# Peptides against a protein of PDB entry 6GMG: the designs that were tried, part 261

Target 1, 331 residues: chain A of PDB entry 6GMG
Amino acid sequence: DSDDRVTPPAEPLDRMPDPYRPSYGRAETVVNNYIRKWQQVYSHRDGRKQQMTEEQREWLSYGCVGVTWVNSGQYPTNRLAFASFDEDRFKNELKNGRPRSGETRAEFEGRVAKESFDEEKGFQRAREVASVMNRALENAHDESAYLDNLKKELANGNDALRNEDARSPFYSALRNTPSFKERNGGNHDPSRMKAVIYSKHFWSGQDRSSSADKRKYGDPDAFRPAPGTGLVDMSRDRNIPRSPTSPGEGFVNFDYGWFGAQTEADADKTVWTHGNHYHAPNGSLGAMHVYESKFRNWSEGYSDFDRGAYVITFIPKSWNTAPDKVKQGWP

## One batch from the design tools (peptide; made by RFdiffusion4, then SolubleMPNN)

Design b2_p20_7_s1 (from b2_p20_7, 10 letters changed)
Fold by OpenDDE base, seed 3:
Structure b2_p20_7_s1 (fold): chain B 331 residues (1-331), chain A 20 residues (1-20)
Amino acid sequence: as target 1 above (331 residues)
Amino acid sequence: MSAEQAQLINDAAKEAEQKA
């Protein structure tokens, strides 16, 4: 229930941010101050600073998803998602491991599955694919040229993605991006677009027809990446939270983190921007806060989630919402 | 984030999906 959600007020374009505060290795600020930072650092279109529009401020007010929304220019579709899963580790731990004291078999299996995902390798795979896509975009002035370039790049790398269907999220992602078709965006010119990355944390046990144990402790078989490609079928992700295991317990359905197009090679040094909740300054939740986390802090996630996916989308190169370098906090 | 706060985010996200 977000009835008490409020759109943050406009900030003057020339207003500088207040200093961020440290919070458990993250930089934290209130949403209005993030708007100030965003206007100074990320708002640029064609090299000109822009005031965050009322529409963009409204998007941002939705919390963690709002951060990704305002920076990507669209509500996350999560169609082109990557992860890494260690099948051998999973099988070995199931065979040789034992439930902890008080841990049920279902809880044990769910935990082992969660621990068999490698967030760093998942992120690396997404970055690898984004790099391939960016190379395919560079000199492509129509979609056909982009697709041809992409296929060539994949063939050169012997990448299993070359075998994906033409209608797959992998090949259709660009054409399905609204900003690609916009006159002031890509204008149907792939060379005006770049690949960007965000991450989603969510719960595996979302199937209402499954056992209660899977809904409570996770579905070990759900949302695994396809071998070779690393693609995750996100079609069954319906933003359904983990089921309570005890009375009064509640869980969140998802968390979103914005990475963009940082060029930092060390994953541990990359910055992820996310929000805590929707903006409700006059409500019980209070004002929305924005966090800028290092990868370790982001990838750790919460007990609410047992899956992480790294998603590729596209933005116009004329936007500065995904710069090569992101500085944590302010100044 | 608290579980309660996170649940509210999900509600907001659902609303956003309807508007998008």
Scores: peptide ipSAE 0.031, ipTM 0.649, DockQ to the pose 0.561; fails the geometry check
Fold by OpenDDE base, seed 2:
Structure b2_p20_7_s1 (fold): chain B 331 residues (1-331), chain A 20 residues (1-20)
Amino acid sequence: as target 1 above (331 residues)
Amino acid sequence: MSAEQAQLINDAAKEAEQKA
């Protein structure tokens, strides 16, 4: 029940974080302590530390999505999403594979589809595209210049994204970013912006008109990336959780992980920041916890989800919510 | 580790989407 959600109190700007705790290969802390870390490390605007505002604390209080929200400056739209899917593996496993003992055909197909996604390749694709975008943003002082640069970069790389429509989320993403238009943000100057990445885990079987089996075990055909581009149509993602397979079973609707703009070339060494649930210190769920996970821990996901997408958005370069290096935990 | 073990409950975030 969302009625138990509470906005975390303000933390003094100079308050240092307490040490994080190890948790299954992740660094874990309570949300209030994350606010302290955030103020010390990520809060900087034009090089100056800032106290997390009440609005930002409210955003953060929503859990995993709150972490991405406060760091990106907007609620995730998920429009520019990437993934990698091995079509040949999928077809071969469906043809030659067999359901496990007690596994239904629908469950088998859903599992095979889930296993046909490559999280690492999906992440690498997003990083590649973000890099191209960042080059296009350089020295572009209006949107037209940015778009021209982007098209040139894509042409040079023979990237299939060059064939996307001008109205595609790929080309419209910058224009649709609120912070791009803000005076203290991009101020309509692309060169003041940088591409950043977050990830979303969600359920494929969200179509209410589909079979109950698809809702329980996944829709093998849903949310696949387009060949060549890696773009995922996220328009059908309505934050609907997996349907229960047994009485009393419940699943979470989504998970969000914040990556930002880390420059670490080894995917396995990258840090992903996410939350467990909305902040309910006086409720049954308790206080919100924030996790900093390595890529392996993040990309493994949960049984609640059978899709992962890596999403590109933009933030002002003056923000420090997406530094080149992220250290796991504290100190 | 399952979402249940991690107590991952993000249903409240749906309200944020409606308000945004």
Scores: peptide ipSAE 0.028, ipTM 0.657, DockQ to the pose 0.366
Fold by OpenDDE base, seed 5:
Structure b2_p20_7_s1 (fold): chain B 331 residues (1-331), chain A 20 residues (1-20)
Amino acid sequence: as target 1 above (331 residues)
Amino acid sequence: MSAEQAQLINDAAKEAEQKA
């Protein structure tokens, strides 16, 4: 019942978080304590701490998507998404593999497809592209200059993205970013923006016209990255959860993890910030908790999902929601 | 834009899956 969602109360700007520490690669705290941390660490605009606004607290209250929302400044559109899929592995496993005991053919195919995605390579592709974009942004004072720089960078790297249409989400992503157009944001100056990354976990079997088996066990052909570019067409993602395989079983529609713009080269050392559910302190779900997970903890996902995408968006460089280093917990 | 509510119900079972 969506009616139980509550906006967390304001926290004093100078209130320090209660201490919490990572355990098994994940640090966890209640949403109010995360707000305190956020104000101390991530709230900065032009180097000045800011109290999280009511609007931002409301965004945050939506759970996992709320964490990405408050840090990116917009509701995730997921238009510029990347993944890595091993087609050879998939084909070979389908040909030579066999269903496990009690596993249906559809379940087998869905599982094999899921296992053919490489989360680390998908993440690395997104980081690579974000790096290219950041180089293109650095000295571009208008969108035309940015696009020209981007094309040059792609050509120099022989990147297949150079062949994308001008209307592609790849080229339109910056202009479609609200904060780029804001006076206190990019002010239409690409050099004031930086590329950031978040991840979405979701279910492949969302086509209502497809077989029940695909809805239950996944659609092996859905949401695959395009060869060469790694781009995933997310247009068919409608936040439809996995269909129950047994009575009483329920699945969640998605999970979002915020990475931002960490510079840590080792993927395993990167920190992903996400939430468990919407904030319902007086409801059955309880208070929202925020997790700061290592990549391994994030990328493992849940059985609710068989796809992971790594999405690029942009934020103003004046924001500190995507710092070079992210630390788990609070001392 | 009605933010579609992420009903991530992290039940104990999901926590167990992440620890394994």
Scores: peptide ipSAE 0.031, ipTM 0.723, DockQ to the pose 0.060
Fold by OpenDDE base, seed 4:
Parts: C-alpha cells; sequence; structure tokens
Structure b2_p20_7_s1 (fold): chain B 331 residues (1-331), chain A 20 residues (1-20)
C-alpha cells in the first residue's frame, strides 16, 4: 500500500556509512546507509559537503525512481531517450525462427522483439550524444551559443540529430531543466551544466486499446528507436505494467538506474545505482534498499520489462551527484 | 500521474532475483 511510504530520517553530516553487502557482483545497503554514503561522496555543491535535505530524502523514498530523482534534481521526464534495435535480426528471427514448445505466436514475437534490442549499443549512443552535448556546452554562455555549437558539432559528425525540430526534446532539454535556471545552478549559463545519463526499464504493451496478447507478451512495434538518431518516442509510456499471463501474477511498472557522467570507457565496468521499492519500514514491503550494480547486472533487467531506454538530462557542474568515477559499495 | 502512483514495488521474489 502506497500509504506505507515513509521519508527516511536525517543522517548526521559526518556519519560514515556501514559496509555495503556484496551480492553477486552488486553492492547492497539499506536506504539510510545510502544517505550516509551520498552525503560523504555525492552531496557536494561547489566542493562543500551537504546534508541531504528533507525534500531530497522524500524524493529518495520513492524507490528506484527516487535514486534518479535525488541525483538529477528533478523527477524523470524521459523525453530525451535513446535505444538500439537490430531490425535485420528481428526480421530474420521472425521469418526463420519458431516458437518454443508451449510458446504462443504473440509470445514468440514479443520475445524476438525484446531480444532485438541491444542495451550496450543503446547506452553507447546515449554516451556519444552526451559527449557531443558536453562539447557544445563547454564554451557557451547563453542558450543561443549552445544551440549553435550543438548544430555545428552534429554537422561535423554528419549526425541525423541535426535534422530534429528546434522544439524537439533534443534541442529543448537544456532550457527545460530547472537547475539550469537556478541562480546556484546553471544561472542560465550552459557552460556551468553537464549532460548526465540514467536508464529506464518498462513494458512495451501499454496500449489499452490493443490486443490482450500485446499487453501480456509485448508489442513488437512499440518504443523502437528512430533510424539514424536512436531517439525513442516515450510519449506513450504511461507507467503501465505488463498484464498478468496467469492468475495471481503481477508485474512492476518500471525500473530506473542512475549512471550520471562516469568516464569509464568499458561499459561493463560502469556502476548503476537503483532501488528496489519505496521505503516502507513498517509495512509489508519493508525498508528500501539501494543497489550499486555493474552494467551487466543492470542491463539484464527483469521479466517485468521488455524495453530499456537511456535518457539524457543535465545537472550543474558544481554538483557531485555525477562524478567521473563511481566506486561500488563501501568502503 | 503523480510520483506516488509511479512507485516501483518489488516484492520479496523480485528482490531475490535482483540479488541473483
Amino acid sequence: as target 1 above (331 residues)
Amino acid sequence: MSAEQAQLINDAAKEAEQKA
């Protein structure tokens, strides 16, 4: 019951975290201990350590989305999302493949579509675009200069994103970022901002007007990236979970993982921070736990989801919620 | 949709899968 959600209490600024629990390549801890780590490592504004505010603790209490929320400074809008889909693989498997024993045609098609997404290539595309954006930000002191720089960078790379509409999420993302406009944030200076990345896992079969089979087994045609750009239209993502395939079965609506702006070139060595559920220490779900996972563990996802997207947003460079290097666990 | 309505809810089984 959502009514069981509780805001974690404040932690003293100088309180050190307890050791994280190792679990199959992940590091796990309770939410209060993550707050301690966050204050020591990620809380810095202009190099000064900060206590996590009540508002930030409340955001965090929402679970996996809360981790992304507290670190990005805003609730995820998911407007600038990227993925990679192998159309040739999809067509070939549909043509030449066969349903498994006991697998329906709809289940087969949904599975083949899911398997045709490449999480690593999707992540790489987002990193590529974030790099281009960061170059455009570097010497731009107003939005006009940023947009001009961005267009030049895209033209030089012959990137299909250069053809996007000026009102698209791609070009409007910076101006729509609250922290860009804040006096202690970007202060309307693009050179004070940097691009950051998070990921969302979700279900493709969200159209209530579609067949029951699509809602149960996935919509093979939904949430595919546009050719050339890799952009995913997220406008139809309404946080609707997968429909049950058997009595008593239930699925979760989404998962979020925070990457930030790590510079590690090897995707497999990158760290993704996420939560299991909203914080309900006195409820049936129990206390929220925070996980720091390697890319392999994050990208594997759950059966609840058949889509993954990598989303770009922006934070002030003065924030330390997206450092170049993230260390898994504690110490 | 409110943030409250959008919450992730992993039960014990899913938590176990997450740890595996």
Scores: peptide ipSAE 0.032, ipTM 0.723, DockQ to the pose 0.081

Design b2_p20_7_s2 (from b2_p20_7, 8 letters changed)
Fold by OpenDDE base, seed 4:
Order: C-alpha cells, then structure tokens, then sequence
Structure b2_p20_7_s2 (fold): chain B 331 residues (1-331), chain A 20 residues (1-20)
C-alpha cells in the first residue's frame, strides 16, 4: 500500500557513504546511503555542498521517479521524449516471422514491436538534440535569442525538428521549466541552463477501450516515434501497468533512469541511476534501494515494459546533479 | 500523491532481494 511510504531521515552533510554493493554489473545501496553520496557529489549549488532538504528526501522516497525528481528539480512531465523504431524490421518480421510455440498472434505482434525499438539509437537521438539545445543556450540571454539560435542550429543540420509548431513541447520546454524562472536558477537567462536526459520505461497497452490482448501483450502501434524527428507523443501515457496474463501476475507502472549530462561518448560506459520501489522500511516492500547501472543493464528493461523513451529537460548549470562524469558506486 | 505516481516494485529490487 502507498500508505507505507516513509520519508528517509536527514543525513549529516559531512557523513561519507558506506561502500556500495556490487549487484550483477550494477552498484547498489540503500536510499539513506545514496543521500550521503548525493550530498558529497551531486548536492553542490554554485560549488557549495548542500544537505538534501526534507522536500528533496520526500521526492526521493517515491522510488525510481524520485531519483529523477530530486536530480532534475521537478516531477517528470515526459513531454519532450525521443525513441528509435525500425519500421522495416517490424514489417519484415510480421510478414515472414511466425509465433513461437504457445505464443498467441497478439503476443507475437507485441513482441515484434518491442524488439523493433532500438534503445541505443533512441538514446543517441536524445543526446544529439540535447547537444543542439546546449549550443542554442550558449550566449542566449533571453528566450527569444535561445529560440532564434535553436532554429538556426536545426536549419544548419537540416533537422526535421525545425518544422515543429512553436507551441510544441520542443520549443516550449525551456520556458515551462520552473528552475529557469527561479532567481537562484536560470533567472530567465538561457545561458545559465543546460539540457539533461532521463529515460522512462512503460507499457504500450494503456488504452482501456482497446482489446484485452493489447492490454496483456502490448499495442504494436502505440508510442512510436514520429519519422525524422524521433519525437514520441506521450500524451496517452497514464502510468497504467501491463494487464495480467495469468491469475496472480502483477506488473509495475513505470521505471525511471537518470543520466543527466554525461559526456562519455561510449553509450555502454554511461551510468544510469534508478530506484527499485518507494521507501517502505517498515512495510512489506522494505527500504528503497538505489542502483547505478551501466547502459546495458538499464536498457535491457523488464517484462513489465515494452516501451522506452529518452526525455530532455533542463537544469541550472550551477547545479551538480548532472556532472560531465559519473562514477559508479562508492568509493 | 496517488499510488499511480509512485513506483511499486520493479524486477531489479526483487532480483536483488532474491540474490542477497
């Protein structure tokens, strides 16, 4: 029950983390120890360490979404999402492939659709767009200058995003970021902001008016990226989990992974920070654990999910929640 | 926040508990 959620206690600012535990290529720790690491490494505002506030600890207590929330400074809106889908692979496998033994037609189509997404290309697209945005933010001291720079960059690259409507989440993302407007954040100065990335895993079969088969096995046509832009319409994502395929089966609503603004060119060497569930130390779920996973471990996902999206948002450059280099674990 | 806005249990947590 969500009623068992507890806010982790405060940790002294100078308390060093205990060593992380290796777990199948990941580094794992309890949430309180992550707070200690966060205060030492990620808490800095204008170069000064900060204790994680009660509000930030409360956000963190919500699990994987809490990790993204505390580091981005806002609850994920998922409006500026990217993915990569191989339409030719999908069509070819549907035409020439066959269901496995015991696999229904709907299960086969859902699986083929899932396998037609390329997580690495989706991540690379988000990084490309974030890089363009960061160039547009440079030396832009008002939103108009930022938008003009962004349009010029997109035109120079012949990027299909140049054709997006001015009201699109793509162009409105900066102005809709609370920390951009904050005096101690961007202070309405785009040059004080940087683009950051997180990922969401979720279920495609969320339409309650659709067939039971789509809710159980996925909707092959749902949450595909637009051609050329790679943008995913996330408006129909309502955090509805996969429907059970057998009695007693249950699935999770979503997973979130924080990447930030790492400069590591090799995707396989990037570190993704995520949580296992909401913090319930006195409940059946137990204490929340935080994982720092390599891209391979993150992008593999779970059977609970058949979609992955890579989302862009913004944070002040004065924050250290998205450093150029992330170290896995402690020390 | 509703239960829908909080993460329930993911497989990573379950696997970690089973292997611990």
Amino acid sequence: as target 1 above (331 residues)
Amino acid sequence: MSAEEAQLINDAGKEAEEKA
Scores: peptide ipSAE 0.034, ipTM 0.715, DockQ to the pose 0.077; fails the geometry check
Fold by OpenDDE base, seed 5:
Structure b2_p20_7_s2 (fold): chain B 331 residues (1-331), chain A 20 residues (1-20)
Amino acid sequence: as target 1 above (331 residues)
Amino acid sequence: MSAEEAQLINDAGKEAEEKA
């Protein structure tokens, strides 16, 4: 019941975090302690520490999406999403593979589709595109200059994104970012913005008009990246969870992981910040916990999800919510 | 925000609760 959600209390700006706990290769802490870390490390605006506002604490209280929300400055719209899908693997496995013992054909197809996504390649594609965008932003003082730079960069790289329509989320993403328009944010100056990345895990079988099997085992054809661009049409993602396969089974609607703008070239060394559930300290779920996971631990996901997307958005360069280096845990 | 926008209990949350 969403009614049990509580906004975490304010933490003094100078309060240092308690040590994080190791948990399955992750660093874990309670949400209030993450707020302390956030204030020490990520809160900076123009180099000055900030106390997490009540609004930001409220956003954070929503769980994994809250972590992405507070760090990106907006609720995730997921419009500029990337993935990698091995079509040849998928086709070959469907043709030559067989269902496991007790596995239905629909379950087999759903599993094969899930396994045909490459999380690492999807992440790398998003990083590549974010890098191109950052180059386009660097010396652009208006949106027109940014778009011109972006087109030039794409042409130089022979990137299929150059063929996207001007109305594509790819070209409209910056102008649709609230912080770009804010006086204390981008102030309509692209050079004040940087591209950042987060990831969403979700279920493919969200079409209510589809078969029950697709809702239970996945839709093999849903949320595939476009060839060449890697763009995923997220318009059909409505945060609908996987349908139960047995009585009493329930699945989560999504998971969000915050990466930001880490420069670590080794994907396995990158840190992903996410939450377990909404903050309900007086409810059955208990207090929200925040995890800092390595990419492997993030990308493994859960059985609740059969899709992973890597999403690009923008934040002001004056924000420190997406530093070049993220340290796992505390201290 | 609607319940649809809130994260439900994920496996990581369940595992943490089971081990606590």
Scores: peptide ipSAE 0.027, ipTM 0.671, DockQ to the pose 0.067; fails the geometry check
Fold by OpenDDE base, seed 3:
Structure b2_p20_7_s2 (fold): chain B 331 residues (1-331), chain A 20 residues (1-20)
Amino acid sequence: as target 1 above (331 residues)
Amino acid sequence: MSAEEAQLINDAGKEAEEKA
């Protein structure tokens, strides 16, 4: 019950974190200890360490989405999302493959669709686009200059994103970022902003008007990336969980992982920060835990989800919530 | 995450969306 959510208490600015614990190849800690790490490593504004505010602690208390929220400075809108889908693999497996023993046709089709997504290629596409956007931002002092630079970069790369409408989330993402307009943020200067990445795991079978089978086993046609661009239409994502397949089974609506702006070229070495649930230290769920996972551990996801999207947003360069290098755990 | 822990994330996410 969301009524059990508690805002974590403030941590002294000079308090060092306790060591993280290993958990299935991840680094794990309680939320209060993550706040300590965050204050030491990620809190910096204009090079000055800051205590996590009550508002930021409240955002963080919401669990996995809270980690992305506190680091991005806004609740995730998920508008600029990328994925990779192998249409040929999907068609071939549907044609030549067979349901497993006990697997229904709908379950088979849902599984084949899930397996036809490539998380690594989806992440690579988002990084590629973020790099293009960062080049377009670098010397742009107004939005018009940014958009002109972006179009030039896309033209030079023969990227299909050059054909997107001016109102597309791709072109409107910067102007729709609150921190871009803030005096202490971007102050309407694109060169003060940088592109950052987070990921969302969610369920494809969210259409309540669809068959029960699609809600239980996935909608094979839902949330596919557009050819050439890799853009995913997230407008139908309403945080609806997978429907139970058996009595007593329950699924989660989403998971969020924060990547930021790491420069590590090897995807497998990148670190993803995420939470397990909202902070309920006196409730049945207990205290929120924060995980720092390698890409393989993040991208594996859970049976709750059959889609992964890699989302681009923006933060001020003066923030240290998305450093070039992220160290897993503590120390 | 346990399925139970994951359900509670969803409720938190909805609340966060309403609050944001």
Scores: peptide ipSAE 0.026, ipTM 0.652, DockQ to the pose 0.591; fails the geometry check
Fold by OpenDDE base, seed 1:
Structure b2_p20_7_s2 (fold): chain B 331 residues (1-331), chain A 20 residues (1-20)
Amino acid sequence: as target 1 above (331 residues)
Amino acid sequence: MSAEEAQLINDAGKEAEEKA
């Protein structure tokens, strides 16, 4: 029950973190030690370290979503989401492939759909778009200038996003970012903002009106990216977990991974920060742990999920929650 | 915030152990 969630206590600003523990190619630590690292490395506003506020600690306590929340400054809305889906692979495997021994047709179709998503290409698409957005932001001192720059950049690249409606999450994302409007944030100046990326893993079979098979094994047609743009309609994502296939089986509702604005060109060397569950030190779940994973470890996901999306949002350039370089673990 | 906004149990550790 969410009733066991506890806000982690404050950590002294100058307290150094304890060493992280290696865990299957990841670096792992308890949430309080992550707060210490965060204060030393990521807390900086205008070059000054900040103690994580009670509000930020409360956000963090929600688990994986809390890591993204505290670093982005807002609860994830997931409106500007990207993925890559190989339609030819999907069609070919459905036509020429066969269910495994004991696999139902619905299970086979769900698996083939899951395997037809390319996490690396989805991530690369989000990085490409974030780069275009960052170029559009650099010399724009109002939203109109930003939008004009963005359209020019997209036209120069012959990007299908240039055809999106002005009301699209793509064009509205900046103006809908609270920190853009804040006096100590963007102050309505696009040049003070930068694009950042996080990822969400979730279940496709969330439609309660659909077949039980889709809820158990996935909906092969759900949450596919639009051709050319790579945009995913996330409006039907209601944080509904996978349905049990056997008695006593349970699945998690989502996972979130924070990337930020790393400049590492090799996807496999990028670091993703995520949490295991909400912080319940006195409950059955125990204390929240934070993981810093390489892309391979993050993108592998879990059986709980059959979709991954890479989401773009914005933060002030004065924040250090999305540095160009992220080091895994401590020291 | 509703239970829907909180991550339930993701034992990343157990699945990593099962895959190792």
Scores: peptide ipSAE 0.032, ipTM 0.723, DockQ to the pose 0.084; fails the geometry check

